# Designs tried in a protein design run: peptides against a protein of PDB entry 5T59. Part 66

Target 1, 112 residues: chain A of PDB entry 5T59
Amino acid sequence: TTPTMQSTSLLTEHLGYPPISLVDDIINAVNEIMYKCTNAMEKYLMQRNIIGKKDFSDEIKIGTAKLESLLENSVDKNFDKLELYVLRNILSIPSDLLEENRFRLLHHEKLV
Target 2, 90 residues: chain B of PDB entry 5T59
Amino acid sequence: EHIRFQRLVQVCNKALEESIRKLQSWEKIHECFPNYGQTREGIENLTVCQQQVIKLWSNLSRVEFDAIFHERSIEEKLNQLDDLINKARS

## One batch from the design tools (peptide; made by RFdiffusion4, then SolubleMPNN)

Design b2_p16_4_s2 (from b2_p16_4, 6 letters changed)
Fold by OpenDDE base, seed 1:
Structure b2_p16_4_s2 (fold): chain B 112 residues (1-112), chain C 90 residues (1-90), chain A 16 residues (1-16)
Amino acid sequence: as target 1 above (112 residues)
Amino acid sequence: as target 2 above (90 residues)
Amino acid sequence: DKELDEEWKEIEKELE
């Protein structure tokens, strides 16, 4: 189920930021890490591109590009799952707390 | 009593592990470098490269995610959320 | 974690 507007508002007030902002930070971080990893791999191999008088630069470039694509696709899929899991199961408010009386309680607790 | 932050850490680890899984396959790595991997030196280089990338992936993710969690005070906030929920149900 | 794994699989099915 998709988080309700009310849940988002309450969580935003509690967190000091929208719940999605945390997910965005995580996704942005992993994307940066991903490209650092693939770049490091390419550079490492390109520094070792000549073996036995043969230049494997083209093969290395193609191979690392393939691995980058593979990793990119995997990251996208798995962190889409993460996003849904976090928003559904972690940064969520049970329905019983979304009732009027419970809503007031949450606000009261925030003010105290 | 506090479960949400633990779940956050677990799901982050899950996503990270699943994302890097294919790169942990030597066969997948070797297939991308068919001729390079036919040389002794090539195999050695690929082996080291694979290991280093996996370590880099793990180390960077740990550092960056911990920084995010700290900046967002997420452990404290999730613990408070757990407490609020438990209190409301008591 | 079995619970996480099960939920993960469910989410996976939803996103497919």
Scores: peptide ipSAE 0.641, ipTM 0.951, DockQ to the pose 0.830
Fold by OpenDDE base, seed 4:
Structure b2_p16_4_s2 (fold): chain B 112 residues (1-112), chain C 90 residues (1-90), chain A 16 residues (1-16)
Amino acid sequence: as target 1 above (112 residues)
Amino acid sequence: as target 2 above (90 residues)
Amino acid sequence: DKELDEEWKEIEKELE
């Protein structure tokens, strides 16, 4: 189920921020971490780019880029799933509480 | 009673685990460095690199996600949400 | 967690 405007409003009031903001923080963080990891990998290997008489710098750069792309795709897919899960199952209000009488109760509880 | 925050932690861990899964494959790593990985020293370097990246991934994600959860007070807010829902249903 | 796994798979199908 897709979050309703009403749910979003109520959750925003409760959280002090829109529910999507939490997801955005998580996604932004993992993206940053991802690039830190790939950068670290490249740097580590580039410090070890010469083996014997061969310079593997080009291969290392290409290989690391491939792994980065692989990780990017995986992160994108899995955190799209995470986003949907969080918004659907965690940052959600049950439909029965969105009814008029229940809605009033929830709103009242926040105001009291 | 309080379930939402636990679910948040679980789904975050799952997404992180699934995201890094392919990098845990030695074969996949080796395929990206076909000539480099044919050398003994290259294999050693790739092995260490793979392990370090996975550790870095795990450590950084733990620190950063915990920081986010703290800054957003999400555990408290989700617990309160659980309580509100339970109260409304009682 | 089986519940999470089931929902995860369901979401996976939805996003495909």
Scores: peptide ipSAE 0.638, ipTM 0.951, DockQ to the pose 0.771
Fold by OpenDDE base, seed 2:
Structure b2_p16_4_s2 (fold): chain B 112 residues (1-112), chain C 90 residues (1-90), chain A 16 residues (1-16)
Amino acid sequence: as target 1 above (112 residues)
Amino acid sequence: as target 2 above (90 residues)
Amino acid sequence: DKELDEEWKEIEKELE
């Protein structure tokens, strides 16, 4: 089931913002957090790049890049799922309330 | 009676947990640093790094998501939505 | 939560 324009409009009126805006905030936040985590990892290891007179800087850079890519892929997939779940099951209006007589209840509450 | 906000918290936690799952695997971490991880000191550094990253992930996500929820007043709005739906079905 | 897990799996299939 896909959200309708009518549902989006009603929810936007109720929320004060489009439902997708909440999802966007969440996704933007997790992306920022993701890069903070990978950056912290690289910085931590690069401060410890020399062991036994051997410089592992190149290996660390490659390794952290691989982990970053792995995390990026996982975040993308899982938060795509989250987006669909939120829009379908949380920020949604049941079909029975999308009928003309039921719409008045949502509008009436806003006017009272 | 109020279920939508609880579901939001649950699905956010699930997405976060599933996203970090592969980084929780020591094998996945080690394979990215095959030579570095063959040294005792390297293993120690990777272990600490892995733990710190996971903690950072958890802490930052909690703080940032709570801030979003507060700024968007989403708990109140979802509770109101639940009430409206329940009232309409009564 | 079983309901969440089931819906999650369903969504996963749809996004594949």
Scores: peptide ipSAE 0.641, ipTM 0.951, DockQ to the pose 0.783
Fold by OpenDDE base, seed 3:
Structure b2_p16_4_s2 (fold): chain B 112 residues (1-112), chain C 90 residues (1-90), chain A 16 residues (1-16)
Amino acid sequence: as target 1 above (112 residues)
Amino acid sequence: as target 2 above (90 residues)
Amino acid sequence: DKELDEEWKEIEKELE
């Protein structure tokens, strides 16, 4: 189920930021990490591109690109799942609290 | 009693683990370097590279995610949320 | 872990 506007508002008030902001931070971080990893791999192998009399630079570039693509696809898929899971199961307000008499619980606690 | 932050940590770990899983396969790595990997030195280099990348992935993700959680005070906020929910249901 | 895994699979199906 998609989070309601009401739940988003309540959580934003509670957190001090919109729930999606946390997910964005996580996704941005993993993307940065991903490219650091692939870059490190390419650099490491390119420093070791010559074995004997053969230069493997082209193969290394192609190979690392393939691995990068593989990782990109995996990251995209898995962190899409993460986003949905977090918003649905972690940063969510139970329906029983989304009633008139209980709406003010989070708001009330903040004001007290 | 407090479950939401635990779930957050778990799902983050799962996403990270699943994302790196294919890079943990030697066969997958070797397939990308078919000729390079036919040499002894190439195999050695690929082995070290694979290990280092996986370690880098793990270490960086741990540090960065912990920083995010701290900056967002998410453990405290999620615990408070759990408490509020439990209080409302009591 | 089991709960997470189950939900993970469900989400996977939804995103396909």
Scores: peptide ipSAE 0.641, ipTM 0.951, DockQ to the pose 0.842

Design b2_p16_4_s3 (from b2_p16_4, 7 letters changed)
Fold by OpenDDE base, seed 2:
Structure b2_p16_4_s3 (fold): chain B 112 residues (1-112), chain C 90 residues (1-90), chain A 16 residues (1-16)
Amino acid sequence: as target 1 above (112 residues)
Amino acid sequence: as target 2 above (90 residues)
Amino acid sequence: DKELDEEWEKIDKELE
């Protein structure tokens, strides 16, 4: 199920920020980490590009690009799953508490 | 009682582990460097590189995610959310 | 975690 506008508003009030902002921070961080990793890999291998008088620079560039693509695809898929899981199962309000009487209780607790 | 923050940590770890799985495969690494990996030195370099990248991935993700969780006060907020929900159901 | 794994698989199918 998809989170409701009501639950988003309640969670935003509780958190001090929209629930999606946390997910965005996580995704942005992992993307940055991903490129740091692939860059480090390329730099490491490019410093060791010559073996037995043969220059492997082109192969290293192509190979690291392939690995970067593989990692990008995997990160994209798995963190899409993470986003759905977090928004559905962690940053969520149970449906029974979104009813009128329960909803008022949540507001009451926030104000007390 | 407090379950949401634990779930957050678990799902983050799962996503990170699943994402790096392909790079943990030596076969996947080697196939990207077919000629380089046929040399002794190439194999050694690729082995070290693979290990270093995986360690870098793990270390950076731990540091950055912990920083995010702290800046967003997410453990406290999720614990409070658990308490509010449990109280409302009692 | 068994619960996480089950939900993860469900989400995986939804994103296919």
Scores: peptide ipSAE 0.675, ipTM 0.952, DockQ to the pose 0.782
Fold by OpenDDE base, seed 3:
Structure b2_p16_4_s3 (fold): chain B 112 residues (1-112), chain C 90 residues (1-90), chain A 16 residues (1-16)
Amino acid sequence: as target 1 above (112 residues)
Amino acid sequence: as target 2 above (90 residues)
Amino acid sequence: DKELDEEWEKIDKELE
């Protein structure tokens, strides 16, 4: 289910930040890691681009680009899933608590 | 009793694992370097490169995600959320 | 793990 505005507000109050901010941190981190990995791979192979008398630099550049694209697609797909899972199943408030009396409970607990 | 943080760790690991899965395939790696991979030295280089990248992926993600969880105090907050929910249902 | 996998597949279908 899609999170409600009420749920978001309550969680924001509880967390001290909007729930989506956590997901954003995670996604930003993995993107940075992804490019560090692909960059490291390219550099490693480019330092070993000549075998015998043949220069494989062009093939290495193309190959690493293909792997980067592959990883990008996979990261995008899987972390889109992660985002939905987190917002739906982790950073969520059960429907039975989304009532007036229970809303006050969450708010009251924060104030006490 | 406390389940939400465990779920967070699990889903993060799942996403990371699924994202790197194709790079764990030697065949997939070799396909990207068809001529380079026909040489003995090329195969050796690709093998080491593959292993190092996977390790780098794992290590960096662990460090960075732990840092995020710490900065956001997410374990504590999720445990508190679990407690609040359980209390309300009692 | 099993619960996660099931939900993961569900979400996968939703995103298609």
Scores: peptide ipSAE 0.675, ipTM 0.952, DockQ to the pose 0.843
Fold by OpenDDE base, seed 1:
Structure b2_p16_4_s3 (fold): chain B 112 residues (1-112), chain C 90 residues (1-90), chain A 16 residues (1-16)
Amino acid sequence: as target 1 above (112 residues)
Amino acid sequence: as target 2 above (90 residues)
Amino acid sequence: DKELDEEWEKIDKELE
């Protein structure tokens, strides 16, 4: 289920930042890495585009683009899963701690 | 006792592994370069390229994710969260 | 990890 506003607030206070910020950092990083990888692949192959008397530049560009799209789709899918998993199972507060008495305890511990 | 940070590392690895899975398939790589891959040199180049990309993927992700975890102090914060939860339930 | 895999598959179905 979707995290409550209360849990988000408590976690934000605990972490010093909203839980989603961590996920955003991870997603931004992997996207950057993804394009670095695909760019490196294209550059590597384009430096080796001529075999014999035949120029394979067009095929390399098309092929690399296909792989980029494939990777992009996979990254999007799997890191959407990651986001849900993190927010549900890692950066989450059990319901019993969201009760009034437990809430006070959490705040008290933060202040001490 | 402390489980959340371990889970974070595990799920990050899972997402990374699943994301790169299709690029680990030689058949999938070869299909994108049907004529280039029919040459000996082409096959060699694609083989090296595939290996290097996977290595780059792994190395960059490790470095960048560790940096994020450090900057966000997430291991410490998750351990503290585990402790708070366990304390509240005791 | 079986627990992670189970949750992963559950989430996968939810996102379908």
Scores: peptide ipSAE 0.673, ipTM 0.952, DockQ to the pose 0.890
Fold by OpenDDE base, seed 4:
Structure b2_p16_4_s3 (fold): chain B 112 residues (1-112), chain C 90 residues (1-90), chain A 16 residues (1-16)
Amino acid sequence: as target 1 above (112 residues)
Amino acid sequence: as target 2 above (90 residues)
Amino acid sequence: DKELDEEWEKIDKELE
């Protein structure tokens, strides 16, 4: 169920952009959001780094970095799945419509 | 009839939910701050921080993804795609 | 959504 060049071309024509571009936008957005979240976390805790005369700044920096890595790995994994799902099941053209006669019909309908 | 955009929203939500799942674990959070989290005040700070991060994650993703969907006119395009496919099969 | 979940699991296995 891998996207074909033919389906990609048709979808690009229909969308006005390659299907992968949408996925790229989504992935780029979530990456940005991810780092905003981890940065916010670090800043919040660093404003509260001293407890009972003990400075936890180093632990906070290390800890937030670990959480960032954890989130990075999870985002990478899950949005790889998303990419595959979107390209297979959403931004896809059924194989029966990629046959010669159906292909022409779909192309014709788009152009008319 | 129109199913593709709904699926897009669903899969986006799923990916977001699964991505943040580990941060929803208090144990995972606490393990990253073993000494800080042994203090009462530290626990309180981590608790608030965890909740705020999760909310920020949800809010930002909603705003940004909606913006993407709008900019790409993806709902309209996917609906049209559904219609084209259905028409071709009729 | 069960359909999504099924496909998600399928993809998960494929990416392993």
Scores: peptide ipSAE 0.675, ipTM 0.952, DockQ to the pose 0.942

Design b2_p16_4_s4 (from b2_p16_4, 6 letters changed)
Fold by OpenDDE base, seed 4:
Structure b2_p16_4_s4 (fold): chain B 112 residues (1-112), chain C 90 residues (1-90), chain A 16 residues (1-16)
Amino acid sequence: as target 1 above (112 residues)
Amino acid sequence: as target 2 above (90 residues)
Amino acid sequence: DKELDEEWEKIDEELE
């Protein structure tokens, strides 16, 4: 169920951009959001780094870095799945419509 | 009839939900701050921080993804794709 | 959504 060059071309024509571009936008966005979240977390805790007479700044920095890594791995994994799902099941053209006669029809309908 | 855009929204939510799942674990959070989290005030701070991060994650993703969908006109395009496919099969 | 979940699991297995 891998996208064909033919389907990619048709979808690109239909969308006005390659299907992968949408996925790239989504992935880029979530990456940005991810780092905004981890940065916010670090800043919040660093503003509260001293409890009693103990400074936890180093632990906070290390801890937030660990959480960032955890989130990075999860985002990478899950959005790889998303990419595959989108390209297979959403931005796809059924194989029966990629046959010669159906292909022409679809192309014709788009151009008319 | 129109199913593709709905699926897009669903899979985006799925990916977002699964991505943030580990941060929803208090145990995972606490493990990253073993000494800080042994203090009452530290626990309180971590609790608030965890909740705020999750909310920020949800809010930012909603705003940004909606913007992407709008900029790419993806709902309209996917609906049209559904229609084209259905028409071709009729 | 069960359909999504099923496909998600399928993809998960493929990527591993």
Scores: peptide ipSAE 0.653, ipTM 0.952, DockQ to the pose 0.829
Fold by OpenDDE base, seed 3:
Structure b2_p16_4_s4 (fold): chain B 112 residues (1-112), chain C 90 residues (1-90), chain A 16 residues (1-16)
Amino acid sequence: as target 1 above (112 residues)
Amino acid sequence: as target 2 above (90 residues)
Amino acid sequence: DKELDEEWEKIDEELE
């Protein structure tokens, strides 16, 4: 289910930040890591681009680009899933608590 | 009793694992370097490269995600959320 | 793990 405005507000108050901010941090981190990995791979192979008398630089560049694309697609797909899972199942408030009396409880607990 | 933070760790690991799965395939790696991988030295280089990338992926993700969780105090906050929910249901 | 996997597949279908 999609989070409600009320749920988001309550969680923001509880967390001190909007729930989506955590997901954004995670996604930004993995994207950075992804490019560090692909860059490291390219550099490693480019330092070993000549075997015998043959230069494989072009093949290495193309190959690493293909792997980067593959990883990008996979990261995008899987972390889109992660986002939905987190917002739906972790950073969520059960429907039975989304009542007037229970809203006050969460708010009251923060103030006490 | 406290379940939300555990779920967070699990889903993060799941996403990371699924994202790197294809790079764990030697066949997939080799396909990207068809001529380079026909040489003995090329195979050796690709093997080492593959292993190093996977390790780098794992290590960096662990460090960075732990840092995020710490900065956001997410374990504490999720435990508190669990407690609030359990209290309300009692 | 099993619960996660089931929900993961569900989400996968939703995103397709």
Scores: peptide ipSAE 0.654, ipTM 0.951, DockQ to the pose 0.843
Fold by OpenDDE base, seed 5:
Structure b2_p16_4_s4 (fold): chain B 112 residues (1-112), chain C 90 residues (1-90), chain A 16 residues (1-16)
Amino acid sequence: as target 1 above (112 residues)
Amino acid sequence: as target 2 above (90 residues)
Amino acid sequence: DKELDEEWEKIDEELE
């Protein structure tokens, strides 16, 4: 087994779920939040779409869409980084503990 | 001694902060509404909107992430992991 | 956090 596979198995046993599941929850949450934010922005501005005698509805729709895209790109990039960081530095088992004797110790401690 | 959960919170905050950074730029906001933002009332509306979005982003993320951490019992699990690692190295 | 920032930058370079 590869160290990655061993780590995943051990962590899954410890957590009660695969490590990636936590990351998935986080990413799903931020995506939902993102769209709630952009939707709120659009609604707020659309309630204020007329200034004087001019209707800015079209500009508001286009503008909010642009901001949504900007936010989407940033979220994607930064939470990709988060995923790697979490899996490498937080939800990880040091290589020295993946040795046979250490591996057994972790299993023993889990069961006791 | 217990470091992993703290790191999780820190990296989540960093990702959230970096993600919203561009929306914190008034210039970026104004560029998306070039004509609307040329009016006094439009500027006022955009200003309020920007502030509200940032607050909403912060509040929702805090609530939702805390819920996830609770549901996954991640603080406890990460503390246990730290303890196991430290014990094994002793 | 300086340690986090350093690792973050490393990851950033890897993903680009």
Scores: peptide ipSAE 0.654, ipTM 0.952, DockQ to the pose 0.945
Fold by OpenDDE base, seed 1:
Parts: C-alpha cells; structure tokens; sequence
Structure b2_p16_4_s4 (fold): chain B 112 residues (1-112), chain C 90 residues (1-90), chain A 16 residues (1-16)
C-alpha cells in the first residue's frame, strides 16, 4: 500500500530528506548510466563500421537504437518495481509505531 | 538485527540485473545487427561490445550507487530505523 | 533471495 503522510513525515525527519529523494537519486543515476552505456556501444561500433568494402553505419545506428529502446523499457519497468519495494519494505514505519504513544517515542529519540 | 540496508542493496542489485538481462542474450544482440553479425569481424566486434557494455553497466552502477548511499548516509539511517523499531517492540 | 523474489513478483503483478 501507499505510505501514509505520517510515515513520510517521520521518515523525512529521521532521514533529513523525504524518502522519495533517495529513490529519485537512484533512478537518475541509472538513467545516466544507461545512456552512457548505449552511447559507448554506438561509438565503439561506429569506429568499426566498415568491414571489407561494406559500410554498416546505417545498420549500426538502427541496431543501437533498438537496443537503447529495449534497455530503456527494461530500466523503467524494473526501477518502478524498485521504487515500490523501497517505499513499502525499506523506508517504511510499521503500523504499531504510528500509534500515538509510539509516535512520541520516535520524536523523543530524535530530540535526545 | 539490521536488515533494511541489506534489503536496499539486494533490491538495487535485482533491478540492475533484471534491467541488463536482455542485453546479456547474444541472440538478442545479434538480431539487432543481422548483416553486420554475419561477418567474422562483426561477430568479434559485437562480442567485445557486449562484454564491455555489461562491465561498464556494473562498474558505473556500483560507483554511483555507493556514492548516493554515502551522501544520504542511508546505511546509518536504516540501521537506526531498525533499532528504533526493535526497541519499540521490546 | 526467495523473500525478495516473492515480493518482486508480487509488485510485478501489481504493475501489470
């Protein structure tokens, strides 16, 4: 289920930043890495585009684009899963700690 | 006792592994370069390219994710969260 | 990890 506003607030206080910020950092990083990988692949093959007397530049560009799309779709899918997993199972507060008395304890521990 | 940070590392690895899975398929790579891959040199180039991309993917992700975890102090924060939860339940 | 895999599959089904 979606995290509550209360849990988000408590975690933000604990972390010093909203939980989603960590996920955003991870997603931004992997996207950057993804395009670095695809760019490197294209550059590598384009430097080797001529075999014999035939120029394969067009095929390389098309093929690399296909692989980029494939990777992009896979990254989107799997890191959407990651986001949900992190927010549900890692950066989460059990319901019993969201009770009034438990809430006080968490705040008290933060202040001490 | 401390489990959340371990889970974070595991799920990050899972997402990374699943994302690169299709690029690990030689058949999938070859299908994108049907004529280029029919040449000896083409096959060699594609083989090296595939290996280098996977290596680059792994190395960059390790470096960048570790940097994020450090900047966000996430291991410490998650350990503290585990401790708070365990303390509250004791 | 079986626990992670199970939860991963659960999330996968939810996103489908």
Amino acid sequence: as target 1 above (112 residues)
Amino acid sequence: as target 2 above (90 residues)
Amino acid sequence: DKELDEEWEKIDEELE
Scores: peptide ipSAE 0.653, ipTM 0.952, DockQ to the pose 0.835

Design b2_p16_5_s1 (from b2_p16_5, 5 letters changed)
Fold by OpenDDE base, seed 4:
Structure b2_p16_5_s1 (fold): chain B 112 residues (1-112), chain C 90 residues (1-90), chain A 16 residues (1-16)
Amino acid sequence: as target 1 above (112 residues)
Amino acid sequence: as target 2 above (90 residues)
Amino acid sequence: KEKEEEEIIKEIDEEL
């Protein structure tokens, strides 16, 4: 189920930030990590591009690019699922509690 | 009582694990370097590279995700959320 | 964060 505006508002109040912000942080982080990994791989292999008398630079560049694309696709897929799961199942308020009582409880707890 | 943060950690780990799955395949790695991987030295380089990239992936993700969780105080907030929900239901 | 990442990268580079 998709989060409601009410749920988002309540969670934002509780968290101090919108729930989506956490997901954004996670996704941004993994994207950064992804490119660091592929960059490291390319650099490592490019430092070892010559074996014997043959230069494999072109093959290395193409190969690492392919691996990067593969990783990108996998990251996108899996973290899209993560986003959906987190917002629906973790950063969520049960529907039965999306009433005035829950709202009052949250405010009460903040005041105490 | 507290379940949400545990689930968050689990889903993050799962996403990370599944994302790196293809790079864990030697066949996939070798496929990208067909001629380079036909040399002994090339195979050695690819082997080390594969191993270290996977480690880098794991280490960086651990550090970065922990930092995010800390900065967002998400464990505490999720525990509080669990408590609030449980209290509301009791 | 960045410093920690750099440290990890350096460690990996040393092992490579």
Scores: peptide ipSAE 0.028, ipTM 0.907, DockQ to the pose 0.020; fails the geometry check
Fold by OpenDDE base, seed 3:
Structure b2_p16_5_s1 (fold): chain B 112 residues (1-112), chain C 90 residues (1-90), chain A 16 residues (1-16)
Amino acid sequence: as target 1 above (112 residues)
Amino acid sequence: as target 2 above (90 residues)
Amino acid sequence: KEKEEEEIIKEIDEEL
């Protein structure tokens, strides 16, 4: 059920925007959230960087960077899967409706 | 009858849950701070930090994704799509 | 939206 040009056109007409635009919004949002989370973590720990007269600033910076990288990799992997799933299984038109005699379905309903 | 929007919500939740899974591991967190985490205060700070980051992740994602779904009218549009498909097959 | 996010972040910071 790979998206076709016909499916994209019909769905764009129905949605008022290309299907990929929804996915882009989702991915952009989660990326923003991700960096807000890691930034908050670093700031919190850096405010608590001294324990027993020892300064752990360097370790905190390295550690938070590692966690950011870990989260970033996981987000990329999981939301790439999400993109494929949404475009193939949710924002899709069944093949039987992509037949020539069914092309007018969404367009006709919009006009009526 | 209406299935597409439900699936969208489910797959979004799944992606969010799987993305944060490794940060939910105390072992993974502690490994990133080997010396800091050997102190009592360090452990306490890391514990609070971990809990609050997970909450922040959950809260921000809820607000942002709901806003996207609203702005794109995606529930209505997907329901309409389901209806159109069902009508064509009946 | 941005205001809501800021409020949530503020609440989290207060709990920290």
Scores: peptide ipSAE 0.028, ipTM 0.906, DockQ to the pose 0.020; fails the geometry check
Fold by OpenDDE base, seed 2:
Structure b2_p16_5_s1 (fold): chain B 112 residues (1-112), chain C 90 residues (1-90), chain A 16 residues (1-16)
Amino acid sequence: as target 1 above (112 residues)
Amino acid sequence: as target 2 above (90 residues)
Amino acid sequence: KEKEEEEIIKEIDEEL
């Protein structure tokens, strides 16, 4: 169930990069997107911080921070699951093929 | 025949959907702005803000993930992996 | 194809 060193090596050779690198790209991207979203939300509301004669700037800052925390926790949870799934079920080689025959096949295909 | 890339796209979409779920809740949004949300204008602003951030989330994720998949040639590589495995099993 | 997609979705839902 857990990826082996052999599997990682074979997949790295096939992909041209370690399998974890794809996951890292995805996670880094979603984190960047997350903060762009929360920043945009805060800026939008801060441009509309005064209603009537009351200034809601402090409440907006606190509220946006709370939403950011909620989103951050959810992203972490869901993309940790994604990482596990991708590495175990997508970027994986069946155990019965982790033999000399599979290794030769990969090299043969690469050389031809 | 080719299943791995399809699974990758699906699991990414699922993770993105589940991650934004709480922001899709008006109740959750309103709870973060209890006094601001007591005003008509505040409710209007929060409504627009919620809609915009969800759209931004969806659009940015689509563009960025597609770029990653392209840069990593992952569809081609996963299809090739499927083919290699199927060939080995044949 | 639709059946296959449904099975894949089920697997993903179980993992996530």
Scores: peptide ipSAE 0.024, ipTM 0.907, DockQ to the pose 0.154
Fold by OpenDDE base, seed 1:
Formats: C-alpha cells, sequence, structure tokens
Structure b2_p16_5_s1 (fold): chain B 112 residues (1-112), chain C 90 residues (1-90), chain A 16 residues (1-16)
C-alpha cells in the first residue's frame, strides 16, 4: 500500500530525514555508477579502435551507446521497483501502530 | 527479529544484479559490435571489457551503497524500527 | 534462518 502522510512524518522523525531521501541517494548513486561503467567501456574500446588497418571507432561508439541504453532501461525498471518495495515494505509503519495509542508510544520512545 | 535492514540489502543486491544481467550476456555484447567482434583481437578486447565493467559495477556499487547506509545510519534506524514494532505488539 | 531468507527473497522477487 501507499505510505500515508502520518507514516512519512513518523519515519522522518525517526530517521532524521524523509524516507524518500534514502531512495534518492541509492538511485543517484546507481545512475552515477552506470555512466562511469559505460564511459569506461567506451574509452577502453576506443583506445583499441584500430585492428589491423581498419578503424572501428564508429562501430564502437554506436555499440557502446546501445549498451548504455540497455543498461539505462534496466536500471530504471529495477530501481523503480526497488523504490516501491523499500517505501512500502521496509520504510513503513504497520497500520496498527498508526492508531492513537500506538502513535503516542512512538513519540514517547523517541523523546525518552 | 531484525529483518528490515536485511531486506534492504537483499533488494539492493537484487536490483543491481538484474540491472547488469544484460551486460553479462556475451551474445548481447557481441551483437552490438558485429564487425569488431569478428576479429580475434576484437573478441579479446570485448571479453576483457565485459569482465572489467562487471567488476567495476560490483565494486562501485558496494562502496557507494555502504557509504550511503553508513551516512544514513540505516541499519541502526531499521533495527530500532523493528524493535519498536515488536515492542508495540507485545 | 535460511528458510526465512528464502521467504524474503521470494517476497522480493514478487515485488520486483
Amino acid sequence: as target 1 above (112 residues)
Amino acid sequence: as target 2 above (90 residues)
Amino acid sequence: KEKEEEEIIKEIDEEL
């Protein structure tokens, strides 16, 4: 289920930051890593672009671009799922703890 | 008892693994370089490239994700959350 | 413990 505003507020208080911030960090990191990987791949192959007397630079550029696109699509898909799972199942508060009595307990534990 | 952080690590690993799956396919890589991959030297270069990229992906993700988890104190916070939930239910 | 991990993995696979 979708996180409630109350759940988000309580988790923000507990974590010291909004739950989405953790997910943002993860997604930003993997995107950075992704482009570092594809860039490294392109540079490695471009340094080895000539075999015999034939220059494969154009093919390398096109090929690495295709791989980058494939990786981008896969990262987007899998980490969108990750975001949903983390926010719904990991950084979540069970509904029974969102009741008035349980809500006070969470605040009390935070303050004590 | 403490399950949330374990799940976080597992889902991160799963997402990383599934994301790199296509690059682990030699066939997929080779088809992107049809003429380059027809040469002996090209095959060698692509092989090394594939291995290095996968290692780089794994190493960078481990380092960066561990840094994030540390900076956000997420293991401690999730353990505390588990404890709070369990306590409230007892 | 191992069984629990397997169940978690299955749950994750269902969500992913």
Scores: peptide ipSAE 0.025, ipTM 0.908, DockQ to the pose 0.156

